# Ledger of designs, part 97: peptides against a protein of PDB entry 2AKA

Target 1, 299 residues: chain A of PDB entry 2AKA
Amino acid sequence: MEDLIPLVNRLQDAFSAIGQNADLDLPQIAVVGGQSAGKSSVLENFVGRDFLPRGSGIVTRRPLVLQLVNSTTEYAEFLHCKGKKFTDFEEVRLEIEAETDRVTGTNKGISPVPINLRVYSPHVLNLTLVDLPGMTKVPVGDQPPDIEFQIRDMLMQFVTKENCLILAVSPANSDLANSDALKIAKEVDPQGQRTIGVITKLDLMDEGTDARDVLENKLLPLRRGYIGVVNRSQKDIDGKKDITAALAAERKFFLSHPSYRHLADRMGTPYLQKVLNQQLTNHIRDTLPGLRNKLQSQL

## One batch from the design tools (peptide; made by RFdiffusion4, then SolubleMPNN)

Design b2_p17_8_s3 (from b2_p17_8, 7 letters changed)
Fold by OpenDDE base, seed 1:
Structure b2_p17_8_s3 (fold): chain B 299 residues (1-299), chain A 17 residues (1-17)
Amino acid sequence: as target 1 above (299 residues)
Amino acid sequence: SSTIKEILELIEELEKS
């Protein structure tokens, strides 16, 4: 069943070529969260490279279909520039920015047209994610005044699909009851059947507080549970701290924290990758019969 | 689409494995 994720990647590529990607109910994981919730850092930690656009306010302005493929070599490919292999991940970041600007223009608007990026690496598990724009309530710059609703409408195109799993990214240093990610997940998945919770910024919580109850799935229960991660600080990012070193620090954080040490083996970025790989694989298996029938009807 | 047909065949093969 290990070949199922690559197969879905080929499906995504095929449907993207015919302009039907957004309307297709493919088995996939959509990543949702408020701006600055830590989504980009989580994705970069999977790859072990800095390759996503960074900045204040809205950064992701188009859906990014990120296809991770375990390989003996390390390089990236875009569907919109077939045949070009990127080995410099700074160039990958620049290409994402350029392709985003090509479609959205200079007004910092959004587009529902996805960017398809495939990353081959010996350090990744097979995994496909759809990174979506961060939810916001405040337009910045020359963004349209209804940008909040435009983003919401875009997210709904993905998360309302029955075959879409939702990776809800929430920061621990904010009130979880006000999590944009969990709110939208609750709206479309009221019973918490399709939602996987990721709790970031655990290292930034006030002294004397912790997210133990959340991580133990006791506060806001999700069928698929919660996984805590520790991302690099902004200082670490600016200082270009190695992601491998950051992952070691993350492990140390959970092991040494009195509130989390008993959960340490079920926390952290490596564990999150394994869980997502397994859940996506199982989800694909369960949805394949229906997908096959749908494809047959379209011939 | 020829691509869809090809992928459909792959799906069917995987379901049999």
Scores: peptide ipSAE 0.212, ipTM 0.822, DockQ to the pose 0.116
Fold by OpenDDE base, seed 2:
Structure b2_p17_8_s3 (fold): chain B 299 residues (1-299), chain A 17 residues (1-17)
Amino acid sequence: as target 1 above (299 residues)
Amino acid sequence: SSTIKEILELIEELEKS
C-alpha cells in the first residue's frame, strides 16, 4: 500500500518539529557511500533533476531527508520554509547549500540536524530516503582533522537502528572489498538482512573485467541483493546531458553488455526506484506494530 | 502532541483494515 510512505513522511515531519529525530526508530532507508561513489547522481536520477550540491570533498554535510511524492505537479518544499514552493531545482540546490551553511558555518563542518526536503513529481514513485554525508578519510579546507570519525558517528545514529534499511552505494571501478559503504553495512548488519547494494560506475571498469559475480549476489551476498546502475559522467554533467537521455543510455548499456544482458531487467535506476518503493512499503508494514507501541509510550 | 495522536489513530485504522 503506497499510502504508508506518506504516513511515515508525516511522522518524520512531526518528530522533526519537536526535535526528536534520533530517538525514533522510523522505517526508513539510509543512503551510505564513500565520497565520489555516485550517491548524489543516483538520487538525482530518481527525481530527474539536478538539485544536490556538487563539488570536491564532502558535499552532503547534513542528513537530507528526501521525501519523493508522486503527484501531477512538479515542485519541492522544505520543512524549514513552509509555504514556499520551488519549481526551479537550481534554487532547491541553492537552498540546501544555504541552509547547510546557516547551521554548520563556513568551515565545511557537518551537523546531525537534518534538512527535510519533499519533492512532488509525476516522474517519481513514493519513496523516502535519508541521504547521509559521504565517508572520507581526508579533511579538506577548514574541516576538523577528525572529520572521518564525525561522519562515522553521524552515520551510526541512523544505520544502527533496526528499522533502518541501508542503501550501500559502491563504485565498481574500485575494489569492492574496500568499499566504505559495504564495510559500515557489514559492521551494523553482519548477516546482510537490512542492506541493499547499489553498484555504480559499471561503465568505468577496466576492459576485460566485470562485476557479474557481485550483481548475481555470489561474491558478497546480501539478502536483498545488488542492483547495478550507470550514472552520467562528470563530463556529461558539465555538458548538461539530460537525465532522461542518461537513463536511456543506462538501459542500452545493460542490454548490450555480454556480462549483464541476462540481468538487464533487474538493473538500472528505474528498477532500483521500483525495488526501493516496494521494499520500503513492505518494511513499513512489518514495523508498524512496533512503531505504534513506541509512539504510544511517548504520549 | 495532537499530531502524534492523529497519526497513531491513522496507523491503528490501517492495521485494522
Scores: peptide ipSAE 0.215, ipTM 0.823, DockQ to the pose 0.115
Fold by OpenDDE base, seed 3:
Structure b2_p17_8_s3 (fold): chain B 299 residues (1-299), chain A 17 residues (1-17)
Amino acid sequence: as target 1 above (299 residues)
Amino acid sequence: SSTIKEILELIEELEKS
């Protein structure tokens, strides 16, 4: 079969345009995690560019449908401004912020209306992810006091769908048993059939501790397993540390760590991207017959 | 819509391949 990810992209675009997304269980990967879990860094590492909004508290305030497309050229396009090609990824960041503020206002509120962003790049595999707001317990700034529940309700619109895979992002330097990502995943996927675990901040664990048991899928087993990654620090991001250099450092980290050396070939951002591409492709193939039937019923 | 029909046709074609 041909590459199915671009086909799903067209479906997402078409249904977004007609407001029918809620009625379709599209094969997709929803990215979930607590605030500061490292979600944005993972996505930026896939693209190799800094382009996502940054800040304290809730950074992502609308679902971001990020469609990565392997191409000989590098540029970005938004569904809400067709025909405009962005080659400066700082402008991409600004457009996300502007489009978010246009709908939510300046009070740091959230909206369930997605932003559709397509990135063409020679450095990416075909992959579509839905970045969702980070889970939080405490409102920041002018956010409404019930922001926690608003975020949860928004996430549930995606992760409860049977055709939605869940990329659960958890930091290693926090108690995994209390991971916001894994909690919500367990709630909607109790058998662990749709959840892929990502463990960030492995480089920030206390000396003498490691996440080996987690990464070996022995502590909290997921059918689709866990992949560890090492992201740039906030200082490195602010200092515009090169992502290529960061990826090399990540590789070195796993190879040199006594607890992770044996897993090194199944860890890191490049491997994660490959796995997600494969998982999504297979998932699309498995769900296409059902999707076809559903589309036919909606004509 | 016409777009849905077009996509549906493409899906069906791919399933047969």
Scores: peptide ipSAE 0.200, ipTM 0.812, DockQ to the pose 0.116
Fold by OpenDDE base, seed 4:
Structure b2_p17_8_s3 (fold): chain B 299 residues (1-299), chain A 17 residues (1-17)
Amino acid sequence: as target 1 above (299 residues)
Amino acid sequence: SSTIKEILELIEELEKS
């Protein structure tokens, strides 16, 4: 059944090659969240490598279709440059930036045209995610004044699709009731049927406060629940702290925290990967009949 | 396209199994 994810990857590649049709509703997971919510860190933690652009303002400016493939070898490939294998993930980051700039220019504009990146690794489960630009209120650099709405419109192209699951990434050290991710998810998924909550920055909460009620799915219930994660701090990222060490620290955090100890086995990045793999697989199975019909109509 | 046809065949095969 896990072979369904690679099959969908081939579908994504095929449709990207011929130009994506707006009517296509592929089973997929779209990642949404405000700027600095920790989306990039979550994705990098899956891979175990630093490979996403970093900086102030909006970093992701094109949808990034991230296809994780479990393999004995570790390398990355882009659909736009087939045949080139990247083993240095810094080069992967540079290619994302270059390919983004090629389409959007240097003014930090955005484009709805996706970048397709496949990562082979022994450290990943089969999983496909669509990383979307972070929601923002304030333009930076030469961005147009309506950049907020441009980003929102781009996100809506994905998250409004019935076959799209939503990975809503929210920081715990901010008011979750005002989470950009949860707001947009509720807008397009009011019954919480397609949304998976990820709570980041649990380690940055004020002493005496915790997100236990949220993580136990008691405060803002989602059918698919919440998973807490602990990402590297900005200091750790700047210091090039190893992601493997960070994952160990994450495990220790949950095990040692009085409010989260009882949830520790259902928290953290490795568990999140497992859950997403399972949910995506099941979702693909459920949507295959409809997908088949749509594909047949495009022949 | 030929690629889409191939994928459709794979989907059909999976659905039959």
Scores: peptide ipSAE 0.179, ipTM 0.808, DockQ to the pose 0.115

Design b2_p17_8_s4 (from b2_p17_8, 5 letters changed)
Fold by OpenDDE base, seed 3:
Structure b2_p17_8_s4 (fold): chain B 299 residues (1-299), chain A 17 residues (1-17)
Amino acid sequence: as target 1 above (299 residues)
Amino acid sequence: SSVLEEVEELIKELEAS
């Protein structure tokens, strides 16, 4: 049997080409979170490369379908420029920015039209994620005053789908009860069946405070639970700190922290990647019969 | 048409799964 994630990737690409994405409920993971919640850092940590746009305000302005494929080689490909292999991930970043600007213009507007990026790497597990624009309340630059609602409407196009899993990214140094990610997840998944919680910025919590209850799934329970991660600081990202070193520091953080040491084997970016790979694979398997029937009826 | 054929092929692969 072929790997299920690559199979669904081919379906995603095919349907993207014909413009019928809106009508297909393909099994996928949508990444949601407020601005600066750490979504981009999590994705870059999976790849082990800096390749996502950076900046103030809304950086992700189009959905990014990120297809990670385990391979002996390392390169990236875009669906919109077939045949071009990117080996320099800085060029990948530039292409994302250019393709975004081509559609949205220079006013930092948003578009619901996805960018499809496939990354082949020996350092990744097979995994497909849809990175969505960060939720915001305040327009930046020339953004329209209703940008908050535009983003929300865009997110809803993905997260309302029954076969969409939700990776809800929330920072630990903010009130979790007010997490934009968890709020939207609860709205569309009130029973917590499709939501995976990611808690970032655990290293930025005040002394004497911790997110233990959250990570133990005791405060705001999700059926699929929570995974804590420690991302590079913005300073470290700007300084191009090695991601491998950052992952080692993350491991050390969990092992050495009195509140998290007992959870350390179920925390961190590598564990998150494994869990997402497994959950997506299982989710695809469970949804395949329904997907097949739907596809046969629509074509 | 070529895309539709590709999709049909993928459906067949799903059926075999």
Scores: peptide ipSAE 0.093, ipTM 0.772, DockQ to the pose 0.121
Fold by OpenDDE base, seed 4:
Structure b2_p17_8_s4 (fold): chain B 299 residues (1-299), chain A 17 residues (1-17)
Amino acid sequence: as target 1 above (299 residues)
Amino acid sequence: SSVLEEVEELIKELEAS
């Protein structure tokens, strides 16, 4: 099988270098979710490192094109600072924050200009995701009062594209029928053809309740289904709990839970990563025949 | 570009399969 994901990565880098056109429709996965939905934790769990900005309110303020590349070595590289290899993922976090502030200023505004980050790791499968700002209704700091709509407009630039898959991240401890992620996905993908559901915070559900029907794809059916994950708690993050240990705890959670035990082999972060790799690869293959003419117009 | 050429080759291979 051709290594299609790295090929698309090269295209993404090339297009970023020359300025992306609005007509660009590369096969990709956009990650959407409300604030505190667990989106950043899912991405960090893939890498096995803490490297994304943290805090209250909007932490992701520019699209982050996260290119995961399986490698024997572990380091990160930014497209905007070629040649610099980051081995300390705290420095990666700081660079994301600095590069974000360089463009958006100190008012916690947003920008549609992507940050391109490539992470080489033995712990990842080849996978490219576009992390988008979390949906919010409440401005913080010096943000403009219409920040909600600015974020929405930014998300729409990605998720309306035909070749964009949508990773919709929703917390289980909230009403899933009112999930911001699922709502926006339904708006642009009414038939559920491009949407992959991720259900977080399954460990935070009230006793006697579960998300079994959702995870079995029976409540809000998506063609590509749902995958449940268990992220580290905020306490665990603050305490710098090891992600590897958290992944083991996640596995134990699904295996021991009466409502999820039968689904355990189709749940959890490692399974999610595998599914996304496969789906992205297949999606690239399906969309490549139409890509040539678009590429010629951009390169 | 070399990238475009590679993509064109892949597309050609896919179309031929």
Scores: peptide ipSAE 0.060, ipTM 0.744, DockQ to the pose 0.103
Fold by OpenDDE base, seed 1:
Structure b2_p17_8_s4 (fold): chain B 299 residues (1-299), chain A 17 residues (1-17)
Amino acid sequence: as target 1 above (299 residues)
Amino acid sequence: SSVLEEVEELIKELEAS
C-alpha cells in the first residue's frame, strides 16, 4: 500500500513542472503567520536541521513546498535541481536563498512561484507543507510600499482553495485576538473547518499568564483544534542548540507547567507532526475523488 | 494530456492503496 502523501507529492511535482501549482486545488497544508511568529522554527524542528533562511523582516519570499518523506537515509532534493542530493543542510539553506534571489532580484521582492524541496529523513513523518511569506505591515529596504498587500494576495492564492488546510501559527506572547494568522484564517475559513492552530512562544508569556483556554479550544474554537509548541529561543539558535535537545526541553516544559501538564500528551512538535500527517492523509483521501473529476474535465 | 495521463495513473494507484 502506497502512502497517500508521497502520491500527492508526485502530483505536485508534475503540476509544478507545468507552472500550475498555485492554481491547482491540491490537498495541501499552507503555513501562515506573521513575521517572527515562529513558522520557520516549527518547520526546522520537524526536520531536526537548520536549513531555512534566517534574518529580520521578510525571510520567506517565495512559497516553499516542503515535502518531508520518511526514509532510511537523510538528504534533500530540489525540483529545480533534479539529480542533486544535498546531505549538508547548510547547502540547502544556501540553495533556497540563491533560488529566491534568482527570481525576486536584489530588492527583496516576492514571487508566487514555489520552490519545491523534498527532504528524506529517518526522523520525519510523511508530511507536505507550503511555507508562505510572513505577513507584515512594514516594508523593509527597497520593498514596495504595498508589500503587505502583495503578501496577502499571494497567501490568498493558496488559502482560498477549498482543499487547502491552513496551519495558522500564532505567538502566545501576543494578543491572539490580533493574530495575523487567525485573522486571515477566519476570513477564508469563517467556520474554522480547515484551520489548525499552532501556538508558539508559550515559554515567553508574561508571568502569571497562560494560553490554557486557547489550547483547550475554548477561546477561539477551531474544529481541528490547537497544538502548542516551544521553539528554540534566539539565544538557543545563535548558540546552535541541538534540536533534539530542544525537543526534550519542550516536553519538559509542558510536563512541568501547571497550566499545561494535563495537555502535555497533546502538545509539542512530535505530536504536531503526527497530527499533521494524519490530518493531511485523511484530507487527501477525502478530496482525491473530487480532484480526479475536476482534472479529467480541465486537462 | 501527458500530465493528465500521469495524474490518472496516480489516482488509480491511490484507489488501489
Scores: peptide ipSAE 0.103, ipTM 0.774, DockQ to the pose 0.121
Fold by OpenDDE base, seed 2:
Structure b2_p17_8_s4 (fold): chain B 299 residues (1-299), chain A 17 residues (1-17)
Amino acid sequence: as target 1 above (299 residues)
Amino acid sequence: SSVLEEVEELIKELEAS
């Protein structure tokens, strides 16, 4: 049996090419969270490369379909740049920025038209994620005053679909009860059946506080639970701190923290990758019968 | 179209899985 994730990737690419993806409920994982919640850092940690746009405000302005494929070689390909292999991930970042600006202009506007990026790497598990714009309440630059609602409407196009799993990214150093990610997830998945919680910035919590109750799934229960991660700080990113070193520091953090030591084997970016691969694979398997029927009816 | 043919082939692969 072929790997299910690459098979669905080929379907996703084919449907994207014909512009009919809007009517398809393909099994996928949508990544949601407020601005600066740490979404981009989580994705870059999976790849082990800096390749996503960075900055203040809205950075992701188009959906990014990120297809991670385990391979003996390391390179990236865009669906809009057929035949071009990127080996420099800084060029990948620049291409995302250029392609975003080509469609949205330079006014920091958003577009629902996805960018499709495939990354081949020996360091990744097969995994497809849809990175969505960060939720915000504050327009920046020449953004329209209703940008919050535009972003929300865009997110809803993905997260309302039954076959969409939701990776809800929330920072631990903010009030989790007011997490934008958990709010939108609760709205479309009130029973917490499709939502996987990611808690970032655990290392930035105030002294004497912890997110143990959340990570133990006792505060805001999700069927699929929560996974804590520690990303590089903005200073570390600006200083070009190595992601491999950051992953080692993350492991050390969980092992040495009194509140998280007992959870350490079920925390961190590597464990998150494994869980997401398994969750997506199982989800594809569960949805395939229905997907086949839908596809047959559309052809 | 070549894309539709590819989609049909992929559906067959899914059915065989």
Scores: peptide ipSAE 0.095, ipTM 0.775, DockQ to the pose 0.121

## One batch from the design tools (peptide; made by RFdiffusion4, then SolubleMPNN)

Design b2_p18_1_s1 (from b2_p18_1 with D2E E8K T10L E12A)
Fold by OpenDDE base, seed 4:
Structure b2_p18_1_s1 (fold): chain B 299 residues (1-299), chain A 18 residues (1-18)
Amino acid sequence: as target 1 above (299 residues)
Amino acid sequence: SELEEAIKELEALIEELE
């Protein structure tokens, strides 16, 4: 069953090469969330490396197809520069930025053309995610005033597909009812069948408040439930705090918190990665019978 | 092509799952 995700990876690569990625309803997980919701930190925590662009405004400006592959070695490869192995993840970050700028220019615009990044690591489970631009209402730099709608239109190309699961990333220290991630998920998945909720910034909630009801799937029920995570602070990221240490702190947070202690074994980044691997694998299995005819039509 | 190979692998997998 672990071979299903790599199989879909090969399909994704093949379709990317022919420019048909957007039209295929491949089983996949699209990551959605507002700016500063913690999406990048979640993805970096999976890899255990800092490798995503950081800065003000929109971090992700092109879809990033992130293919995590369990391997005995650790390195990254881009589809647009085959044969080059990256072992320094800072260089991975720089390549993402360079490749993004090559297409979008210096105006901080967006492009629907995906970047395909494969990361081999002994520290990851097989998992493919499509990181999408963060939703925003505020243009930055010389972005067009309608950048919000451009982003939304781009997201809709992915999340409207029936075989697309939605990883909705929402910060706990903001009103969850107004979560950009959950709003867009509700729009395209009104019954909550395809949406997995991730709650970040649980450590930043006001004293005396908690997200227990959300995490127990009692407030805004999703069929696939919610998983809480604790990411590094911006200070920790800037200070290059080790992700392994951060994951240990995350575990300690859930175990020591009165409201989350009973959920601790079903919380945190490692558990999230496991759940996503399982859900994606199962989802691929369920959708495979319908893919054959569609794929043959592309020959 | 890479696409043809991937489709072939998928078809084989589907047959195994049936």
Scores: peptide ipSAE 0.085, ipTM 0.750, DockQ to the pose 0.108
Fold by OpenDDE base, seed 5:
Structure b2_p18_1_s1 (fold): chain B 299 residues (1-299), chain A 18 residues (1-18)
Amino acid sequence: as target 1 above (299 residues)
Amino acid sequence: SELEEAIKELEALIEELE
């Protein structure tokens, strides 16, 4: 069953190469969240490397198909430059930025054309995620005034698909009722069948406040539940704090927190990776018969 | 094509799961 994700990756790459990504309902996980919700940090924690663009405003400006593949070696490859192996993840970051700017220009515009990045690592489980631009209300730089709607339209191309699971990333230190991620998820998945909730910034909540009710799936129930994570601070990221150390601190946070200790074994980045791997694998298996029929009809 | 090959692999896998 571990081979299902790589198989779908091959399909995804093939469709991407011919420019038909939007027409294919492949089993996948789309990552959605507001700007600064912590999406990039979650993805980097999976890899254990700093490799995503950073900055103010919209960080992800094209869909990033991130294909994690468990391997004995560690390197990255882009579909747009096949044959080049990246072992320096700073170069991976620079390539994402360069490839994004090549298509969108320097005005912080967006493009629906995906970037396909495959990362081989001994530290990852097989997992494919589509990182989508962060939702925003305010244009930055030379962005058009309707940038919010452009982003939403892009997201809708993914999250409306029946075979798309939604990883909704919401910060705990903001009003969850106003979470951009959960709002869009509720719009396209009103019964909460395809949505996995991720709650970030649990360590930044006000004293005396916790997200226990959310994490216990009691406040805004999702069939697939919620998983809390603790990411590095921006200071730690800028200071190149080791992700491995951050993961240990995350574990300590949940174990030592009176509101979360009982949930600690079902929280944190490593558990999230495991859950996503399992859910994606099972989802692929369940959708394979229908996928075959659809693919055959497109030949 | 690469796409056709991937589809064939998928079909083979589905057959094994049935």
Scores: peptide ipSAE 0.093, ipTM 0.759, DockQ to the pose 0.108
Fold by OpenDDE base, seed 2:
Structure b2_p18_1_s1 (fold): chain B 299 residues (1-299), chain A 18 residues (1-18)
Amino acid sequence: as target 1 above (299 residues)
Amino acid sequence: SELEEAIKELEALIEELE
């Protein structure tokens, strides 16, 4: 079953080379959330490297198809520059920024054209995620006044697909009832069949408050449940705090917190990786028979 | 093509799973 994700990766690469096919519904996980919800930090924690663009406002401005592949070696490859192996993940970040700017310009605009990035690492499970631009209400810089709706329309191209699972990333230190991620997920998945909830910033909640009811799937139930994570703070990121050390601190956080201790074995970034790998693998298996028939019609 | 080959591999895999 571990070969299913790499097989779908090959399909993704082939389709990306030909162009977008609106009729193609590949099994995938789309990552959605508001700006600063912690999406990029979750993805970087999977890899154990700083490699995504950072900054204020909209960071992700093109869909990023992130293909994680378990390997004995560690390097990255882009579909748009085949044959170049990146071992310095700062160069990976710079390439994402350069490729984004090449298509969108320097005005902080967005484009629906994906960037395809494959990361080989001994520290990852096989997993493919589509990182999408963060939802926002306020344009920044030279962004058009309707940027909010442009982002929403882009997200809808992914999350409306039946074979798309939704990784909804919400910060715990904000009102969950107003979560952009959960709102869009509820709109396209009203029965909560395709949505996996991720709760970030649990360490930043006000004293005397907790997200126990959410994490126990009692407040806003999802069939696939919720997983809490603790990402590095902005100060830690700026200070180049090691991700491995941050993951250890995350484990300690859940184990030591009175409200989360009983859930600790079903929380944290490593558990999230495992769950997503299993969910995606099973989802691919279930969708393959139907996908075969559709693909044959495209030949 | 790469796409055709990937589809063939997918078909073979589906047959193994059935």
Scores: peptide ipSAE 0.091, ipTM 0.757, DockQ to the pose 0.108; fails the geometry check
Fold by OpenDDE base, seed 3:
Structure b2_p18_1_s1 (fold): chain B 299 residues (1-299), chain A 18 residues (1-18)
Amino acid sequence: as target 1 above (299 residues)
Amino acid sequence: SELEEAIKELEALIEELE
């Protein structure tokens, strides 16, 4: 069953190679959220490596199609530089930055053209995610005044697709009712059929407050539910805190928290990865027969 | 056409499901 994800990866690569001339709606998971919601941190936690661009403001400026492949070896490959294997994940980060700048320029603009990155690792499950730029309202640097809408338009290109699942990342230390991720998800998925909620920054909530009702799917119910995670802080990232240690701390957090201990087995980054793998696999199985029929009708 | 060939290639990949 897990072999379906690699199949879709090949389809994604082929579709990219032909410039998306065919109107195909490939099954995928798009990651959406406000700036600094923790999207990139979740992805890095899956891989167990620091490899995504960091900084203030809008960091992700092109969609990143991250294809995780379980393997006995650990390395990365980009579709735009075939044949080159990256074993240093710092070089992966630099390549993402360079490839982003090549297209967007130095003005911190955005482009809807994806970067396709495949990561082979013994520490991952087969999983493909599309990391999208964080929603923002305030332009920084030389960004255009309408950057908010440019980002929204870019996101809509992905999340409006019927076969696109939405990983909506929201920080717990902000009003969930005002979550940019959940708002955009609700706009394109009003019945909550395609949306998976991720709640970050649970460790940063004020004393006496918790996100229990959200995580129990009682406040803003999604068919696919919510999963809480605890990411490394920016300080931890800057200090090169080990991701493995951070994952252990995350587990401890849920187990020791009075409001979350009963949910602990259904929380955390490892559980999220498993759920996403399963949901994506099932989604692919359900989607590809229809996609085949669509392709045949175009021949 | 190039498009037809590309679609055929994609179809072939999907056929691997069966």
Scores: peptide ipSAE 0.062, ipTM 0.721, DockQ to the pose 0.103

